# Designs tried in a protein design run: peptides against a protein of PDB entry 6TME. Part 69

Target 1, 324 residues: chain A of PDB entry 6TME
Amino acid sequence: NRLKRAYIALQAWKKAFYSDPFNTAANWVGPDVCSYKGVFCAPALDDPSVLVVAGIDLNHADIAGYLPPELGLLTDVALFHVNSNRFCGVIPKSLSKLTLMYEFDVSNNRFVGPFPTVALSWPSLKFLDIRYNDFEGKLPPEIFDKDLDAIFLNNNRFESTIPETIGKSTASVVTFAHNKFSGCIPKTIGQMKNLNEIVFIGNNLSGCLPNEIGSLNNVTVFDASSNGFVGSLPSTLSGLANVEQMDFSYNKFTGFVTDNICKLPKLSNFTFSYNFFNGEAQSCVPGSSQEKQFDDTSNCLQNRPNQKSAKECLPVVSRPVDCS
Target 2, 324 residues: chain A of PDB entry 6TME as posed
Amino acid sequence: NRLKRAYIALQAWKKAFYSDPFNTAANWVGPDVCSYKGVFCAPALDDPSVLVVAGIDLNHADIFGYLPPELGLLTDVALFHVNSNRFCGVIPKSLSKLTLMYEFDVSNNRFVGPFPTVALSWPSLKFLDIRYNDFEGKLPPEIFDKDLDAIFLNNNRFESTIPETIGKSTASVVTFAHNKFSGCIPKTIGQMKNLNEIVFIGNNLSGCLPNEIGSLNNVTVFDASSNGFVGSLPSTLSGLANVEQMDFSYNKFTGFVTDNICKLPKLSNFTFSYNFFNGEAQSCVPGSSQEKQFDDTSNCLQNRPNQKSAKECLPVVSRPVDCS

## One batch from the design tools (peptide; aimed at target 1 S84 T175 A177 H178)

Design b2_p26_2_s4 (made by RFdiffusion4, then SolubleMPNN; from b2_p26_2, 14 letters changed)
Fold by OpenDDE base, seed 4:
Structure b2_p26_2_s4 (fold): chain B 324 residues (1-324), chain A 26 residues (1-26)
Amino acid sequence: as target 1 above (324 residues)
Amino acid sequence: SKEEEEKKKYLEKKRKEELEKHLKEH
């Protein structure tokens, strides 16, 4: 009996709670698991006459505890949303049995360990949110081979390089922000055909931006701020026909910010502050447009306010990195 | 609650869509 297995799983999970401040699991008593708060039942896909546990939603419950291996008995679950809790430990490998997993949200918890590779075993997964945890180590390249709509990885402890397989991703939104990623952005990034938003904020990324970024025709948000990028902005950025928000601030960029970038047709905000740019086109000057906002603060620009001193600029500007 | 009902409806819709896809594939 599927509901009997669900009962075993849910009771094991209740036992794994250290704290339930809102008494969310107070009614988790007895065999009628479909009445449990945060548990949602639906007809089974293989037999509509059978009711199964198809979803879990414990978002914002502030529950402290861990995920026991018995959760692998919830084989009919397609939606697993447990964000904004205090769950700790690792994601159980037994969750590989949840082959119908469609949306997996464990964000804003206290999970640790390597990337939860069990997520790679779910063939129908469309939404993966593991942000705001303490996951560490390398990002498995296979994550981008999955047909995901969104990949949220931000605010973790991931390190190493971004996999070249990123170009295979069909995701519209990808966040890498606030990790420890290093190395260059892969040139394959330009192959992300469905990409709308990508965020690299606050990593240890370096090198030159790949020219292939200009191939991201559908991107509306591109944020590469707070990294170690060097060189000039690629001229191919003129190809970002739909970009609205662009941020390159807090890097080590040099060179000239061109009209071709600042006159992008959908551009609403372009921040390139806290770099070492030594020139900008008139179209890039803050206040030059009513439709666009620019920030050129703390560069090496002449005749602009709030710029770096000559002493700070000269050593960097005189030795530009050639990205050609 | 209203929120719970909306979530149930959403879930039911998703399950129905999955079923329809499954039936089309077989």
Scores: peptide ipSAE 0.029, ipTM 0.607, DockQ to the pose 0.018
OpenDDE base, seeds 1, 2, 3, 5: peptide ipSAE 0.020, 0.019, 0.027, 0.029; ipTM 0.517, 0.544, 0.607, 0.640

Design b2_p26_3 (made by RFdiffusion4)
Pose (drawn by RFdiffusion4):
Structure b2_p26_3 (pose): chain A 324 residues (1-324), chain P 26 residues (1-26)
Amino acid sequence: as target 2 above (324 residues)
Amino acid sequence: SSEETAYLDQKSSEMLAKAQAEAAQK
């Protein structure tokens, strides 16, 4: 009995609810699971006459609990939204039985430990949001082999390198912000198809920017701020024909900012503050344009306000890194 | 530095707020 399996799964889950501030599971009684709050039923994909539990949405319920293995019984679920709860512990391996999983959002919870590799087992997975948890350790490179449209990893404790496989991703949005990733951005980044937005804010990345970034001609947001990148901006960045937001602030970049970048057509907000740039094109000057917003604070630029001292600048400015 | 810390905190807060606003619309 199909809905009985859903009943057992949801009752096992309620048992694990230690605190439910909004009494969200108050009506989770009896066998009519489709009437349970946050449970969403629909016709079976292969038979419109059969009723199935197809979605779970408890966004913002602030429930403290954990996900028991019995949730593996919800075999028809394709949507799972639990943003802003207090669900703790790990994602049960039994969730690999949810073979129709399409969108999985466990953002802003209390999950911990290694990357939830059960997500790699779902053949229809398109949206994976694990941001704002305590996931840590290495990132499974095979995650970029899945045909994910969106990958949100920000605000965890992931470490080590960006996988070389990133160029295989078909994602339109990828976030790595606020982890402890280290090393270089892989040269394969130029092979990412469909990429519109990529956010690296606040990691421990270094090395020079790969010239292959210039191949991302559909990118609208490129934010590499608060890392440790060195070298000059690659001249290939003129290929970012669609970039609207570009932020390289808080790095160790040196050299010139040219109009090759500052005159990009759709570029509206270009922040390159807190680096070691010693020259900039006139078109790159903040306050100079009514359409474009620039920020050059704390660089090594003559005749500009709030720059680094000459004392701090000359050691770094006179010793540019050979990107080789 | 203090400026960088403030910048990172602000960005992290904006990203969380955005995720939460999108989740409320689902």

Design b2_p26_3_s1 (made by RFdiffusion4, then SolubleMPNN; from b2_p26_3, 13 letters changed)
Fold by OpenDDE base, seed 4:
Structure b2_p26_3_s1 (fold): chain B 324 residues (1-324), chain A 26 residues (1-26)
Amino acid sequence: as target 1 above (324 residues)
Amino acid sequence: SAELEAYLKKKAEEELKKANEEAAKR
């Protein structure tokens, strides 16, 4: 019965293919769905004597098509990996029936519409990758209530603010890069106890960096480049004991880059170029360390090469933003 | 301009002083 349902689903999906350049679905013929390329069967969790479709892997198949609602018949699927295809349309709501969903990767496709809220319905979801699509609108705050290990949202059309619920996330990796997010980074960010990597690149984020960033003791990568952040770097950044890669470039930061930041023990690369910093500690100077790389280009620093003109600096530096 | 450079230098020195004072309190 379960494999029959899977057959119906997979045949409906094959019919929904507009192009299959590698003939991935060429062997998708007949009732033996477990022999289908990219289809993986396993014993059912509720009955080990029953074989079910437990996984789909169509990564890098360059398939054009859409996800038909009949995919909701794949109720035993825990792994759904279809990245690097040309699937379009929306994620079917019928996928809510896939209650065993553990890893969902639809990255690098042509999906559109709002955030696929069906992903929030999966109680066991640990991995969510929807990057490199055309998803739009607001990010639902409930995404961070999920016990996810990784959240990949980058390269979409998401807008509005980052939800304050971000602090509830247990994810080690979160990417917001290359969207249209606006507003401030929530102060609750410091509560992300498992965070290793967070990327905000290329959004419309603004305001001051919250001091609570310094509470991210496990973070190894922090990239906030290409936004509209203002004010000074929080002194609490000295608490980033494990940060290796830090990027604040292409913002509107002012003030002094301190020793406490540049001497972070695990810091390997610190880029703070294309801001309005008016001073830096000696430890921040490019070439001051063999172990650390710094970029101070295009700031308002004295006696440094490739800095902004006085005309560019004066209006900004003379009117520092108070983040207190 | 010389005035801007002087201003920026002064501000940098003040910020450095503040940073050092804060570091000394820890």
Scores: peptide ipSAE 0.095, ipTM 0.691, DockQ to the pose 0.017
OpenDDE base, seeds 1, 2, 3, 5: peptide ipSAE 0.012, 0.032, 0.020, 0.017; ipTM 0.358, 0.574, 0.357, 0.429; seed 3 fails the geometry check

Design b2_p26_3_s2 (made by RFdiffusion4, then SolubleMPNN; from b2_p26_3, 13 letters changed)
Fold by OpenDDE base, seed 3:
Structure b2_p26_3_s2 (fold): chain B 324 residues (1-324), chain A 26 residues (1-26)
Amino acid sequence: as target 1 above (324 residues)
Amino acid sequence: SAEEEAYLKKYREEELKKANEEAAKL
C-alpha cells in the first residue's frame, strides 16, 4: 500500500521536527495522509485508480529539523518544496527511490555537506533549487548532463572550478552567485543554447572571459560582477543580441569598452564600474541614452568623474593581459 | 603626475587600436 508507506515516511518526518512554529504538522495524525497540511495527493501515473502522495509543499513554515531516511518511502513524489525552513543535516541518499522527482526545492535552509548527488539520480528532474544553504565542495560535472530548466546554486560554499560540462546544460537559468568558485569560465559556455540568465556574482573566478560568451544569443541577464576577471572584454560580446542586464563591475578588466557592446539592441543596464578600463566609447557614457543606464564609476577613464588615480591605474594598465 | 597621464594616454590609444582591429574581424 503506497499510502501506508507515505504514512510511515510522514510520521518519521514529523518526529524529526525540532520546532514547528506555525503548527504545520498539527493535523499530521492518522492514516489519511492526503488531508495533511502541505501534502498533496494525485492519481498514480501507473494506475489512475490509486491515490498517491505526489507533492509536498512546506514552504515558509520555519520548521526546524532534518530529513529522515524514511522519506525514501515517498516513491510517488514529483514535487518537493520545503524552502524557507530550518532543516539541517544532509539530503538523504534514500531519496534516490523518488524516481518521479520533477521539482526539488530545498532553498533557504541549513543543509550541509557536499553537493546532494542524489539529485543526479532523478531521471525526470527539471527544477533544482539548493540556494541559500551550506553545501560545500566541488560541483559534480554530471549536473549539467541533466535536462534541467533551472539550476539555482547561489549562496552556498561550493568551491573548485566550474565544470566544462556546463556547455551541455539545457537550463534557461543558472546561478553560481555567492560561492567560492575559482578558475576560468569554461569556453564551452557558448554551447548553452537555451540560456537566458546566468549569474556568477561574488565568486573567485579569474582569467579572461571566453570569446564564446558571444554565442549566447538568448541570454537576457549576464552578471559576472565581484570576481577576479582580467583582460579586455571580448569583442564577440557584440553578438549578445538579447542581453538586457549586463554587469562586469568589481573585477580587474582593462582595455576599451566599445560601441559594439554599449549599442547592443536590447541592452537596458550595463554596469562596468570598479575595474581598470582606460577608455570607453561615447555610447557607453552614463547619460548618453535615455533608454540605457550605464555605470563607469571607478575605472581609469579620461575626463570622467569618480575615477581611479593615475597612480592606481598605471601599474595595472601598463601590464595588459593577453587573452589570445 | 603629467608623466603618468601621458603613459595612460598611450595605453588608451593602443587599446582603442586593438579594439578596432578585433571589431573589424567580426
Scores: peptide ipSAE 0.235, ipTM 0.831, DockQ to the pose 0.018
OpenDDE base, seeds 1, 2, 4, 5: peptide ipSAE 0.008, 0.018, 0.025, 0.016; ipTM 0.352, 0.463, 0.428, 0.365

Design b2_p26_3_s3 (made by RFdiffusion4, then SolubleMPNN; from b2_p26_3, 16 letters changed)
Fold by OpenDDE base, seed 3:
Formats: sequence, C-alpha cells, structure tokens
Structure b2_p26_3_s3 (fold): chain B 324 residues (1-324), chain A 26 residues (1-26)
Amino acid sequence: as target 1 above (324 residues)
Amino acid sequence: SKELEEYLKKYEEEEKKKADEEAAKR
C-alpha cells in the first residue's frame, strides 16, 4: 500500500520533469521505488516490518520541472532534499500529508509565490531551507512558533516587517538576508535564547536597533549590514559576550562607537564602515589589535583615513536620531 | 487492491482540483 502510493507519486514527479541532465530519474521504472536513485527507504515507524519511502535526496541534480500534487502521497517522507535544481512553481499544499517531515530543503531553485505555508503544518519540522528562490509576500508569524533548529529565508522576495513572534523562535540560525523586509527589528528579538547566528544583510530594515539585541548572549554572528538603520548603537551591545562576527556596515548609524563594544571578549571581526559615526574609541581603531579586525571606512571620524566629507557628514551628524 | 487504487485515484483528482483552483486565483 505505502510503496504503491510512493510509486504513483514518484512516477507523477518524473512526468513533471522538463529536463534531467544527469539522467537521475533514468532508473525510476517499475514498482521497486526503493531502488530509485535519490529515493531512500526505511522501516516504517509504526511497523518495522514495512518498508516505506522515508527520504528524497535529489540535491545538485539540475532537474528542471515542478512539484506535482501527487507528492502528497509520500506520507512517510521525513527528509526532503532537492536543493540546487531548477524546480519551479509553488510548493504543493498536498505536502501537508507528509506529517513526518523533519528536514525540508528546497533551496537554490525557482520556486515562486507566497511563503509555503504547508511547512507550518508539519509538527516535527526541524530544518527549513527555502533560500535562493523567488518566494514573496509576508513572512507568516507562525514560522517562529515552530521548534526549528534553523530557518533559511535569504535570497528571496519576502517583504513587509519581521514578525514580532521572532522572539519565540528556538532556532540557532536564522537568515533574512537579501530580501525586501522593512520596518524595525522587533524588540522581542532579545528573547531568542538559543540564537547563535542571525543575518539581516541587504534588506530595507530601518529605525533604531532595539536595546534587546544585547540580550542575545549566545549569538556568535550578528550581521545587520546593508540596511537603513539609524541612531546610535545600543549600549546594551556590550552584553554580546559570545559575538565573533559583527557587521553594521552600509547603514545610517550615528554617534560614538564605544570601548564596551570593541572590547567584546570573543569579537574577531567588527565592521561598521559606510555609516555616519562621528567618533570611535581607541580600541575600535583598525590595527589597534592583532586579535580583532575592525573596519571604520567611510564614516564621519576625525583623523581617520577614507572618511566621508564634511559636506556629507554635517547634515546627518548635526541631526541625531533619538532612539529613546 | 481495487479499492486502494480507486481511493488513490480520487485523492489525486481532488488534489489536482485544489491545485487548479489555487492556480486560478493567482
């Protein structure tokens, strides 16, 4: 029964291939689906005597096609890895039937449409990678209610604000990079107690950084570069005891970069270039440490090389944004 | 079994219909 359903699904999928350059599906013939290239069978969780399709791995197959609704018949699939292909269209809602889904990787494809809300229906999902696609619209707040270990959203077309529910996330890695997110970073970000890496690169984020960022004690990578952030760096950033990589470059920050930030104990790289900072502590000066790398290029700093002109600086520095 | 095949066929038809309806709303 289960393998027959899998056969129907896999044959429907094979028919949905427009191009298979490596002939990956060449052996997708006959009822023995467990012999199919990229199809992995395992004993069923509910009956160890029954063999089921538990995983799909078509990574790097360069397959052009779409995901047909018949894939919803793969009800025993826990691992679905199809990255680095040319799959297009949308993620089928029929995948809601895959209640064992644990890892879902559709990265590096040509998927379009809104966020695949079917991913929210999977109770056991731990890994979600939808990066390098053309997903668009709002990010559902419910994504952060999931017990995900990692959330990869980068290089899409997502827009609107980052949901305030972000603080509920238990993920260690979250990427928002290279989207169209706007508004402020939610103050609830400080509640992400398991966060190790967060990347906001290349969005339309704005406003002041929330003070609550300083509560991210486990963060090792914090990148907020290439946005529209304003105001001073929060003094609470001195609380980032484990940060190794920090990037605030290509924003509109002002004020003074303090010793308390530049002397963070695990800090390896701190880039704050291409802003409007008008002062820095001696500990922030590039070359001041052998253990730490700093970049202060293109700010409003006195007695530093490669700074903005007074004409560029004065209009911004003279009108500091109050973040209080 | 024939019953299983009929069930699967109906399921596929229903899912296809849902997909088509969703596509028409886009």
Scores: peptide ipSAE 0.022, ipTM 0.468, DockQ to the pose 0.013
OpenDDE base, seeds 1, 2, 4, 5: peptide ipSAE 0.024, 0.016, 0.005, 0.000; ipTM 0.402, 0.340, 0.321, 0.297; seed 1 fails the geometry check

Design b2_p26_3_s4 (made by RFdiffusion4, then SolubleMPNN; from b2_p26_3, 17 letters changed)
Fold by OpenDDE base, seed 2:
Structure b2_p26_3_s4 (fold): chain B 324 residues (1-324), chain A 26 residues (1-26)
Amino acid sequence: as target 1 above (324 residues)
Amino acid sequence: SSDLEKYLEEKSKKEKEEADAYAKSL
């Protein structure tokens, strides 16, 4: 009996709660699991006459505890939303039995350990939110081989390089922000055909930006701020026909910011402050447009306010990185 | 140093000329 398995799982989970401030699991009593707060039942996909637990929503419950292995008995769950809790430990490998998993949100918790590779085992997964946790180590390349609509990885402890498989991603939104990613952005990034928003903020990324970024025709948000990027901005950025928000601030970029970038047709905000740019086109100057906001603060620009000293600029500007 | 400022100004001018030349080639 599927509901009996669900009962065992949910009772094991209730026992794994250390704190339930809102008494969310107070009604988690008896065999009628479909009456449980945050538990949603639906007809089974394989037999519409059978009622199964199809979803969990415990968002914003502030529950402290862990995910017990018995959650692997929730084999009919397609939606698992437990964000904004205080769940700790690791994601159980037993969740590999949840083969219908479609949306998995464990964001804003206290999960630790490596990337939850169990997420890779779910064939129908479309939404993955693991942000605001303590996940660590390498991002598995296979994450981008999945047909995900959104990938939220930000505010974790992920290290190493971004996998070259990123170009295979069908995701519209990808966040890497506030991790420890290092190395270059892979050239394969230009293959992300469905990408609308990508955020790299606050990593240890370095090297030159790949020219292939200019192939991201659907991108509306591109944020690469607070990294170690070097060299000039790729001239191919003129291909970003739909970019609205672009941020390259707090890097080590050099060279000239061109008209072709600042005149992008949908560009509303372009921040390139806190770099070592030594020239900008007139179209890039803050206040040159009423429709576009620019920030050129703390560069090596001549005749602009709030620039770095010649002493700070010279060591960098005199030795530009060749990105060829 | 006045020499450093001049160097940076000359570098900026050169990069502008290169950027303008590139823009005209497109």
Scores: peptide ipSAE 0.087, ipTM 0.689, DockQ to the pose 0.017
OpenDDE base, seeds 1, 3, 4, 5: peptide ipSAE 0.017, 0.025, 0.006, 0.015; ipTM 0.393, 0.635, 0.351, 0.397

Design b2_p26_4 (made by RFdiffusion4)
Pose (drawn by RFdiffusion4):
Structure b2_p26_4 (pose): chain A 324 residues (1-324), chain P 26 residues (1-26)
Amino acid sequence: as target 2 above (324 residues)
Amino acid sequence: PTLEELKEKFKPEREENINKFNEQLH
């Protein structure tokens, strides 16, 4: 009995609810699972006459609990939204039985430990949001082999390198912000298809920017701020024909900012503050344009306000890194 | 509703949550 399996799974889950501030599971009684709050039923994909539990949505319920293995019984679920709860522990391996999983959002919870590799087992997975948890350790490189449209990893404790496989991703949005990733951005980044937004804010990345970034001609947001990048901005960045937001602030970049970048057509907000740039094109000057917003604070630029001291600048400015 | 109708129903809330979290990245 199909809905009985859903009943057991949801009752096993309610048992694990230690605190439910909004009494969200108050009506989770009896066998009519489709009437349970946050449970969404629909016709079976292969038979419109059969009723199935196809979705779970408890966004913002603030429920403290954990996900028991019995949730593996919800074999028809394709949508799982539990944003802003207090679900703790790990994602049960049994969730590999949810073979129709399409969108999985466990953002802003209390999950911990290694990357939830059960997500790699879902053949129809398109949306994966694990941001704002305590996931840590290495990132499974094979995650960029899945045909994910969106990968949100920000605000965890992930460590080590960006996988060389990133160029295989078909994602339109990828976030790595606020982890402990280290090393260089892979040269394969130029092979990412469909990429519109990529956010690296606040990691421990370094090395020079790969010239292959310039191949991302559909990118609208490129934010590499608050890392440790060195070298000059690659002249290939003129290929970012669609970039609207570009933020390189808080790095160790040196050299010139040219109009090759500052005159990009759709570029509206270009922040390159807190680096070691010693020259900038006139068109790159903040306050100079009514359409474009720039920010050059704390660089090594003559005749500009709030720059670094000459004392601090000369050692770094006179020793540029050979990107080789 | 069908699974497709549920996807359309949940989509605005998802986009709002995404915008909220993107703003907090700064």

Design b2_p26_4_s1 (made by RFdiffusion4, then SolubleMPNN; from b2_p26_4, 13 letters changed)
Fold by OpenDDE base, seed 5:
Structure b2_p26_4_s1 (fold): chain B 324 residues (1-324), chain A 26 residues (1-26)
Amino acid sequence: as target 1 above (324 residues)
Amino acid sequence: MTIEELREKLKPEIEKEREKDFESLY
């Protein structure tokens, strides 16, 4: 009996609650699990005459607790949304039994441990949100082999390099922001054919930007701010025909900000402040355009306000990193 | 509620959360 298994799972989960401030699980009593708040039943895909638990929605319930292994008994769940709670611990490996998983949102919780590799076992997964947790360690390369529409990894503790498999991703949105990623952006990034938005904010990324970024024809948002990138901006950035928001601020970039970048046709905001740029085209000057906003603050630009001192600039500008 | 109905119900929430988080990144 599938509902009996669901009952066991849900009762185990209720017991795993440390705090339920909104009394969300108050009605989680008795065998009628389909009446439980936040539990949604539907006809089973393999047998329409059988009612099964198909979805969980506990978003914004502020529940403190953990996910017990008995949740693996919810084998018919396709939608699992439990964001904005205080769930802690790890994602149970037993969730591998939820082979129908389509949307998995555990964002805004207190989950810890490595990347929940159980998510990689779900063949039909389309939406994965694990942002705003305490996941740590390496990002599995296989994440980018999944046919995900969006990959939200921001505000975790992920470390190591970004996998080269990123180029295989069909996601339109990818967020790496506010982690501990290091190393270079893989050259394979240019192969992300469906990419619209990518955010690298606040990591420990370094090296030169790959020229292949210029192949991201559909990208509208490219934010690489608050990292350790060096060298000049790739000339191939002139290929970003649809970029609207571009941010390279708070890095160690050097060289000249070219006219070809600042005249990108869809560019509305280009921030390259807090670097070591020693020149910019007239088209890059803040106020030069009514349609575009630029920020060149705290660079090594001559005859511009709010620039770094010669003392700060000279050691870096005189020894530019050659990215060729 | 069907799975499809639940998906449709959650769609606005997902979008809202996405927007909120993007704003928080800047």
Scores: peptide ipSAE 0.336, ipTM 0.871, DockQ to the pose 0.813
OpenDDE base, seeds 1, 2, 3, 4: peptide ipSAE 0.031, 0.035, 0.025, 0.070; ipTM 0.714, 0.745, 0.552, 0.743

Design b2_p26_4_s2 (made by RFdiffusion4, then SolubleMPNN; from b2_p26_4, 13 letters changed)
Fold by OpenDDE base, seed 1:
Structure b2_p26_4_s2 (fold): chain B 324 residues (1-324), chain A 26 residues (1-26)
Amino acid sequence: as target 1 above (324 residues)
Amino acid sequence: MTIEELREKLKPKREEEREKDLKSLY
């Protein structure tokens, strides 16, 4: 029966624990799996008279171990939350059998290997959190075809370019921060109609910012700091009618920061420090507004404090990148 | 506890943690 399979799975998992500091699995004894700490049962969707394991919550248990393939026997699980543990290894492919998976949170663990493509096999997946792990390699383009509300990929080891399929995403929040992504931001980014927050912090992204960013009229947070972006800021950024937080710091941007950007109606904080901007509108000057905060530190601006030396600026400013 | 109840129970805490994590990126 289903509970017997669950028992096998959970006992296999218990055996896969190297450390259980809070003795979370201390009561994981016997066939009554529904009494196990962190295990939640519910009536099966296909037969309400049958009780099945529908959820796992081991958040913040500090458990060291791995996920054994026997977890694939938990075929009725819709919620799998194991946030903030010390699980290592890979996400088992056997989890493809968990066709009811709705929420999958393995964030803040020690998982390694490529993107867990098994997550793409779950037809009903709505929430996926894999942040703060050691996942590596390319991001599968198919991730953005999923109907996810949020896509949290930050603090991993992902490499290569951001897939062009990003434009297909209906997510409101997407985080790429603190990975090893490279290349340009795809022009298709402008097609993200539901996007509110996007964070690219601390990658190896480069090239010009696509003009299509200006089409993100619902975005409230846009952070592209700590990358290798070049060229001028797109004039189309004036289209970011709802942007509140914008950060382009620690890049290689050049050109003039315009009024059209600094006077955005909802703009609260705009940081463009540590670049090679050679001019800014008066509206961009820190202290020019009580309602908006600006940081223009360490650019190539004239008559501003804390700027780069001419020696540092001239080689870059004299060779502006044409993004047109 | 039903699966729906569990989901509702976890939602506020999850959202709070996500918000904290987002802020930690800066």
Scores: peptide ipSAE 0.286, ipTM 0.881, DockQ to the pose 0.789
OpenDDE base, seeds 2, 3, 4, 5: peptide ipSAE 0.189, 0.133, 0.092, 0.146; ipTM 0.848, 0.815, 0.796, 0.827

Design b2_p26_4_s3 (made by RFdiffusion4, then SolubleMPNN; from b2_p26_4, 14 letters changed)
Fold by OpenDDE base, seed 2:
Structure b2_p26_4_s3 (fold): chain B 324 residues (1-324), chain A 26 residues (1-26)
Amino acid sequence: as target 1 above (324 residues)
Amino acid sequence: MTLEELREKLKPEIEKEREEDFKSLY
């Protein structure tokens, strides 16, 4: 009996709660699991006459506890949303039995350990949100081989390089922000044909930006701020026909910011402050357009306010990094 | 509530959280 298995799983989970400040699981009593708060039932896909637990929504419940292995008995669950809680420990390997998993959101919790590789075992997964946790180590390359619509990884402890497999991703949104990623952005990034939004904010990324970024024709948001990028901005950025928000601030970029970038047709905000740019086109000057906002603060620009001193600029500007 | 109804309920929340994250990153 599928509902009996679900009852066992949900009662085991209730026992794994250390604190339930809103009494969310107060009605988790008795065999009628479909009446449980945050538990949603639907007809089984293989037998419409059988009712099964198909979804969990415990968002914003502030529950402290862990995920017990008995959750693997919830084999009919396709939607699992438990964000904004205080769940700790690791994601159970037993969740590999949830072969119908479609949306998995464990964001804003206290999960630890390596990337939850069980997420790679779900053949139908479309949405993965693990942001605002303490996941650590390397990002598995296989994550980008999956047919995901969105990948949220921000605000974790991930390290090492971004996998070259990123170019295989079909995701429209990918967030790497506020991790410890290092190395260069892979050249394969230009193969992300469905990409709309990508965020690299606040990592240890370095090197030159790959020219292949200019192939991201559908990108509307590109943020590479607060990293260690060097060299000039790629001339191929003129190919970003749909970019609206672009941020390269708080890096070590040098060279000239060109008209071809600042005149992008959909560009609304372009921030390139806190770098070592030594020139900009007139179209890049803040206040030059009513439709576009620019920030050129704290560069090495001549005849502009709020720039770095010559003493700070000369050592960097005199030794430009060749990205060719 | 059906699975489809649950999905529709959660969709606006997901989008809102995404937007809030982008705002908080700046």
Scores: peptide ipSAE 0.336, ipTM 0.883, DockQ to the pose 0.677
OpenDDE base, seeds 1, 3, 4, 5: peptide ipSAE 0.123, 0.026, 0.030, 0.210; ipTM 0.709, 0.699, 0.724, 0.826

